# Peptides against a protein of PDB entry 2FGR, part 66

Target 1, 331 residues: chain A of PDB entry 2FGR
Amino acid sequence: SSVTLFGIVDTNVAYVNKDAAGDSRYGLGTSGASTSRLGLRGTEDLGGGLKAGFWLEGEIFGDDGNASGFNFKRRSTVSLSGNFGEVRLGRDLVPTSQKLTSYDLFSATGIGPFMGFRNWAAGQGADDNGIRANNLISYYTPNFGGFNAGFGYAFDEKQTIGTADSVGRYIGGYVAYDNGPLSASLGLAQQKTAVGGLATDRDEITLGASYNFGVAKLSGLLQQTKFKRDIGGDIKTNSYMLGASAPVGGVGEVKLQYALYDQKAIDSKAHQITLGYVHNLSKRTALYGNLAFLKNKDASTLGLQAKGVYAGGVQAGESQTGVQVGIRHAF

## One batch from the design tools (peptide; made by RFdiffusion4, then SolubleMPNN)

Design b1_p12_8_s2 (from b1_p12_8, 11 letters changed)
Fold by OpenDDE base, seed 2:
Structure b1_p12_8_s2 (fold): chain B 331 residues (1-331), chain A 12 residues (1-12)
Amino acid sequence: as target 1 above (331 residues)
Amino acid sequence: MKEFLELLEKYL
């Protein structure tokens, strides 16, 4: 049996030039380069190529010391693994988000990430961003010559919101090819939720690909998220991302990422451009800076996710600029 | 691009 304590403390000074009132926000923020976390994990060899595992991981908020408490909402799994792959029981990243967020060059955190994995419809479910689920069973295949897949099902446990009786049910999976410099994946998911107290299906399709040229990496995402409502029409968003990263001077990494969010239900687009730099002081400690620009068009009200400072929207059609400068430490 | 989105709309 082995047990590993691990974590990341990532804290930044952040600024956004506009909030929902049009005012600037600034302060100490969290998770600008990597999500701050504390975790415990371990494995037991059961013999015959079978292993048991556990993983407990919670988010750390270094700006307030976890004033709202600590929990294992990032991951709380027990697993069996072997030549068949891995089965996981418990709250985790859903298979689709676990795979398809790997194409985000901003690690699904800070002001720079792909924001496609979002609650686009004011869904009333706790995980209507399509990132994690409670009551999750997941299966991950081994890698067979590059080919791999993951599948998941989350039980609704008769959770109700209004007239919706299956809230939190997830079914989804991905197929992927991961070989050398190439990664490509297709993910499909459906989550049951509620919007306005009415049953709603959150359907998601995501295509991701990346190629590492050594001197630079290119990465892309194509996603459609559709909240299918029985009344009032569907809330559809088409999200696109293209990013590049390159090593700098053996100790740094520069990242540039563009995303487009085409919000069909409001005929409105948002454009996000982020420049990031990470400077490794060691294998465990880095300095970083992010500069993001978000342009909303028409009725779009999207905001940059400056966690711990401001993660709300802006006025319709307004542009927002964000900056984060911080320290990441891993242990 | 349009054909890909149309294909997506057919399956979702």
Scores: peptide ipSAE 0.008, ipTM 0.522, DockQ to the pose 0.012; fails the geometry check
Fold by OpenDDE base, seed 3:
Structure b1_p12_8_s2 (fold): chain B 331 residues (1-331), chain A 12 residues (1-12)
Amino acid sequence: as target 1 above (331 residues)
Amino acid sequence: MKEFLELLEKYL
């Protein structure tokens, strides 16, 4: 058997020009280029091409030293893998988020990421952003000539909120084609949740694609998230992303990403544009900078996720500018 | 774009 200790400490100075009161926020933030983490993982060869695995991973908050404690809520899985692929048991990224967030050039972290994987409806479930699930069983196929898939089911365990009795149930999966410079994927998911104490289905469909031209990479996402409520009508958001990245001087990477969030229930759009740069000082240490602009229209109140400084909304129709400059260290 | 959204509305 093998056991590997691993982690990332990513800490930044962050600024946003507006909070919910219209005031600026600044300070020391976390996870601007990669989510800060501590983890343990290992494998055991069982013979015949079969392997057992474990993975325990928690988030690190370097600004406060994990003042709220440490847990393995990022991933806590046991697995079997072989020529058939991989089966995982335990809390993890749901298959849809694991695959479809891979098209986000900002790696689903900091002020620049695609924010489509969100709780759009004030869902009362703990994971109503569609990113992770408790009580998850997942299966990932091998790659067959480019084709691959992943499937997952999470048990609700009779979690109740108001009249909802199946909160936290997830079913979902993706199909993908990954061959050389091309990646494309379609993901479908449903989560059971509650909104206002009423049973609600969080339905999600996501299409992602990327192509690596060597000199640059293009990436795109198309998503619809729909919170289907028995009372008050559906809360639908259409999210779009287009991004480009390019290597700079063999040690740097520049990223530019645009996203549009069309929030149908409030007839309001938000536009996000982010410029990012990563400078590799080594294989393990990087400097980075992110500059993000979020334009809310009409009733939209979206805020940039400057974790550790400010991750709340802004006033309706207000624009927010965010900056992060930081150090990422991997071990 | 409209056709994609209409397709999504048909399946969701």
Scores: peptide ipSAE 0.008, ipTM 0.527, DockQ to the pose 0.012; fails the geometry check
Fold by OpenDDE base, seed 5:
Structure b1_p12_8_s2 (fold): chain B 331 residues (1-331), chain A 12 residues (1-12)
Amino acid sequence: as target 1 above (331 residues)
Amino acid sequence: MKEFLELLEKYL
């Protein structure tokens, strides 16, 4: 049996030139290159190739010392693993987000990430961004000649919001091919939620691919998120991402990523471009810088996610520039 | 692009 304490403390100075009032925001932020976390994990060998596992992980907010408290909302799983793969019980990344966020060169973190995994519709469910679920059962296959898959189901436990009686039910999965420099995946998910107290289906489809040329990596995402409402029509967003990364001098990595968010319900687009650099001082410590530009068109109000400083929207049709410079330490 | 979105709408 083993128990490992692990974590990341990632803290930055962040700036955005516009908030919802048009004013600048600046200060100390968190999680600019990697989400800050504290975790416990362990395994027990049960013999015959069977292992038990546990994983408990919570977010750390280094700017305020977790003033709102600490929890294991990142992951709280028990598992069995073996030649059949892995079964997990408990709150985790849903299989679709766990796989498809791996194509985001900014790792779903800071001001640079792909923002497609979002609550696009003012959904009233706690996890309407499609990232995690409570009451989750997940299964992950082994890798068979590159082919792998993951599936998940989350129980709603009769959670109600207004007239919606199945809030928090998730069903989803992915199929993937991961072989050497190539990764490609298709993910499908449906989550039951509420919008305006009415039952709503959050449907998500995502394609991802990446190729590592050694000298550079290319990565792409294509996603549709659709909140299917019985009244008022569907809230559909088509999200696109293309990114490149390259190693620099054996200790650095440069990243460039573009995303387009085509918000159909408001006939409005947002364009995001991010330049990032990571400098590894060691295997555990890095310096980083991110520069992001977000251009909203028409009725679009998207904001960059400068966690701990400003993660709200901007005025309709306004552009936002964001900067993060920080330290990441892993233990 | 349209064909991909139509394919997506066929499976969702």
Scores: peptide ipSAE 0.009, ipTM 0.533, DockQ to the pose 0.012
Fold by OpenDDE base, seed 4:
Structure b1_p12_8_s2 (fold): chain B 331 residues (1-331), chain A 12 residues (1-12)
Amino acid sequence: as target 1 above (331 residues)
Amino acid sequence: MKEFLELLEKYL
């Protein structure tokens, strides 16, 4: 058996030029290039190609020292793995987010990431962003000549909000092809939630693809999210992303990513453009900078996610500029 | 692109 302590401390100085009042926000933020984390993981060989595993991972907030406490809400799984693949029990990334966020060149964190995995409808469920679930069973296939899949089910445990039952129930999965420079995936998910105390289905479809040309990587996402409501009609968002990354001088990486969020329920679009640079000081330590521009049109109020400084919305139709400059250290 | 999402909406 083995036990490994691991982590990332990622802390930055962040600025956004507008909040919900139109004022600037600045300060010390967290998780600008990678989510800061502390974790324990290990494996036991059970013989015959069977392994047991555990993974416990929580978020670190280096700006306040985890003043709200520490937990394993990032991942808290026990697993069995072998030639059949891997079965996981416990809170984790849902299979759809685990696979489809891998196409985000900003690693689903900071001011640059694809924001499609979001609560678009003021859903009252704790995980209405479609990223993680409690009470999750997941299965991941082996890779068969590039083909792989993952499936998950989360129990609702009779959780209720208002008149909505089955809150927090998840069913979803992906199919993928991962071979050499190519990755492509299709993900489907449904989550039960509530909006205004009424039963709502969060349906999600996501296509992702990437290709590594050696000199550069291209990555793309196409997503539709629907909050299906019995009263008031569907809240639909179509999200698109295209990104490129390239190595710089053997010690750096430049990233450029564009996203479009077409918010159908308010007939309003938001455009996000992010330039990022990572400079490796070592295998474990990097400096980074992110510059993001978010243009809201019409009734759109989206804000950049400068965690620890400001992650709220802006006024309708307002544009926001964000900057992060930070240190990432892995151990 | 619009047609592809509409096609996916028809099968989901």
Scores: peptide ipSAE 0.010, ipTM 0.532, DockQ to the pose 0.011

Design b1_p12_8_s3 (from b1_p12_8, 9 letters changed)
Fold by OpenDDE base, seed 2:
Structure b1_p12_8_s3 (fold): chain B 331 residues (1-331), chain A 12 residues (1-12)
Amino acid sequence: as target 1 above (331 residues)
Amino acid sequence: MEEFLREFEKYR
């Protein structure tokens, strides 16, 4: 078998002008352009077109040296692959997030990403953001003339929270078309969780598309998340994203992304606008800068995700400005 | 609530 060690160390200086008290926060943050990670992966050819694989990946926190410890909670899979596609066993991105986060021009990290994949309801389950699952079985098809799909099921293993007895069960999948400059995908997922100790279904529908015009890429997301509760009604959020990226000379990329989070349960909207620039010093090392504006309306309390500095909320109806300037290194 | 949010953000 071959084993590859790989990773990303991404560390930044970050600033936000407002925390939950209305005060500014600044310091050294992590994962501003890509999530910092350490991983091991490998494959074994079993003959006949069959391959075994493994993937172990954990997050790195360069600001504190992983003071809370290291784990493989990003991915811990064993797989079989061949002409039939790939089957994965173990914790991973759920198929819906794996596909639909690919339309986020900010790579689902830093102060600029699409924040739709979120725990909108104070769900008590370990993965109520809809991004990953424990006890996951996933299947990914080959690409057939552009068409591809992925499906997943996660076992709850009788995890209980309050009166909820199926916490952490996931079922979901996507269908996609990926051909040349075009990508489009539809994802559906349901996750069982608890809110206030009561059984709750987290339903998610996500549509994503992108087109690469050569001179620029356009990308979009449409998402609905519903936490279906027997008491207190549904917690529904409609999230929208539109982003553009363009190469700047031979070594740079500029990105602009807008998102709207329409939080129906509190009749409140949040608007996010992010400008990003990446400067490639090499194939492995980049400098980056992000500038983000988050405008909460009414009862909305969303904060920018300046990981390692401040990722909490703000006061209701308050606006937040964030900056990140950092180094990304891949190995 | 803040600790819970911090733990969930580690998995993005």
Scores: peptide ipSAE 0.053, ipTM 0.588, DockQ to the pose 0.032
Fold by OpenDDE base, seed 3:
Structure b1_p12_8_s3 (fold): chain B 331 residues (1-331), chain A 12 residues (1-12)
Amino acid sequence: as target 1 above (331 residues)
Amino acid sequence: MEEFLREFEKYR
């Protein structure tokens, strides 16, 4: 049996030029290149190609020292793995987010990420962003000639909000082809939630692809989310992403990513463009900088996620500029 | 570097 302590401390100086009042915010922020975390993991060889595993991981907030406490809400799984793949029990990334966020060049964190995995409808469920679930069972296949898949089910445990039952139930999965420079995936998910105390289905479809040309990588996402409400009609968002990354001088990486969020229920678009640079001082330590522009149109109020400084919305139709400069250290 | 980042990128 093995036990590994691991983590990331990622802390930055961040700036956004607009908050909800139109004022600038700046300070010390967290998780600008990778989510800061502390974890324990281990494996036990059970013989015959069977392994047991555990994974316990929580978020670290280096700016406040975890003033709100520490928990294992990032992942808390026990697993069996072998030639059949891996079965996981416990809170984790849902299979759809685990696979389809892999095409985001900004690691689903900081001011640069694809923000499609979002609660678009003021859903009242704790995980209405479609990223993680409680009470989750997941299965991941091996890779068979490039083909792989993952499936998950989360129990609602009869959780209710207002008149909505089955809150927190998730069903979803992906199919993928991962071979050499190519990755492509289709994900489908449904989550039960509530909006305004009424039963609501969060349906999600996501297509992702990437290709590594050696000198550069291209990556793309196409997503539709629908919050299907019994009253008031569907809240639909179509999200698009295209990104490129390239190695610089053997120790750096430059990233450029564009995203479009077409928010159908408010007939409003938001455009995000992010330039990022990572400079590796070692295998464990990097400097980074992110520059992001978010252009809201019409009724759109999206804000950049400058965690620890400002992650709220802006006024309708307002544009936001964000900067992060920081250190990522992994242990 | 890519392998190390890929290990943590799986757990965003």
Scores: peptide ipSAE 0.045, ipTM 0.596, DockQ to the pose 0.056
Fold by OpenDDE base, seed 4:
Structure b1_p12_8_s3 (fold): chain B 331 residues (1-331), chain A 12 residues (1-12)
Amino acid sequence: as target 1 above (331 residues)
Amino acid sequence: MEEFLREFEKYR
């Protein structure tokens, strides 16, 4: 049996030029290049190619020292793995997000990431962004000549919100091809939630692909999220992302990513463009900077996610500029 | 709504 303590402390100075009042926000933020975390993980060899595993991981907030507490909400799994793949029991990334967020060149964190994995409909469920689930059983296949898949089911445990009686139930999975420089994936998920106390299905379809040319990597996402409501019609968002990254001088990485969020229920688009740079001081320590522009059109109120400083919306049709400059340290 | 969204985005 082995136990590994691991973590990341990522803290930044962040600025956004507009909040919901039109005022600037600035301060010390967290998780601008990678989510700050503390974790324990380990494995036990059970013989015959079977292994037991555990993984406990929580978020670290270096700006306030975890004043709201510490938990293992990032991952809290026990696993069996072998030639059959891996079965996981416990809170984790849902299979769809685990695979499809891997195409985000901004690591699903800070002001630059793809924001398609979102609660688009004021869903009342705790995980209506489609990123993680409680009460999750997941299965991941081995890689068969590039082909791989993952499947998951989360129990609702009769969680009720208003008249919705199955809140938090997830079913979903992906199929993928990962071979050399190429990755491509299709993910499908349905999550049960509530909107306005009424039963709502969060349906998600996501296509992702990336290719590593050595000198640069291209990555793309196509997503549709649909909150199917019995009353008031569907809340549909089509999200698109295209990104490029390139190594710089053997110690740096530059990233450029564009996303479009076509919010059909309000007939409104938002455009996000982010330039990022990471400078590796060592294998464990990096400096980084992110510069993001978010252009809301019409009724769109999206805000950049400057965690620890400001993650709220802006006024309808307003544009927001965000900056993060920080240190990432891994241990 | 904003406070709920802010709590929810903590789990990325």
Scores: peptide ipSAE 0.061, ipTM 0.555, DockQ to the pose 0.031
Fold by OpenDDE base, seed 5:
Structure b1_p12_8_s3 (fold): chain B 331 residues (1-331), chain A 12 residues (1-12)
Amino acid sequence: as target 1 above (331 residues)
Amino acid sequence: MEEFLREFEKYR
């Protein structure tokens, strides 16, 4: 068996011009270009093309040294893989998020990412953002001429919140076509949760596509999230993203991404635009800068995710500007 | 970079 220690330390200086009080926030933040992490992984060849695997990964907070502790909540899986694909047991990215976040040019981190994978309804479940699940079984197919799929089920283990049962149950999957410059995917998921102690279904549908023209990459997402409440009606958000990236001078990458969050329950839109640049000093070390603008309209209170500095909301209808400048190092 | 990021992009 082999064991690999791996990680990323990504730390930045961040600024946002508004918090919930209307005041600026600035300081040292984490995970601006990639989520900072520490992991252990390994494989065992069992013969006949069968492999066992493990993966243990936790988030690192370089600004505070993990003051709240360390855990393997990013991934804690054992797996079997072979010609049939891969089966995983344990906490991981749910198949829908694992695939559909791949179209986010900001890697689902920092102030620039697509924020559609969110708890839009004050859901009381641990993973109501639709990103990860506890008690997860996942299956990933091989790639068959471009076609691939992933499926997952998470056990609720009879978890209850208020009158809601089955809390934390996930069922979902994606189908995809990945061939050369083209990627396209459809993801569907349902999570059982609670809102105000009442049973709620978090339904998600996501379409993603990207094309790499060599000189530039285009990427897009279309998502609907719907928290179906037994009482009080549905909380629906339609999220849209369009992004472009281009290599610069063989060592840099420029990224531009726009997102729209149409929050139907409050009849309010938010617009996000982000410009990012990554400069590779080596294969493992990069400098980066992000500039994001978030325009809330009407009752919208969305904030940019300057992790370690400020990730809260703003006042209704307020605009927020965010900056991150940092170092990403991988080992 | 692309290979290294591809190994980690699978696990974002």
Scores: peptide ipSAE 0.036, ipTM 0.566, DockQ to the pose 0.056

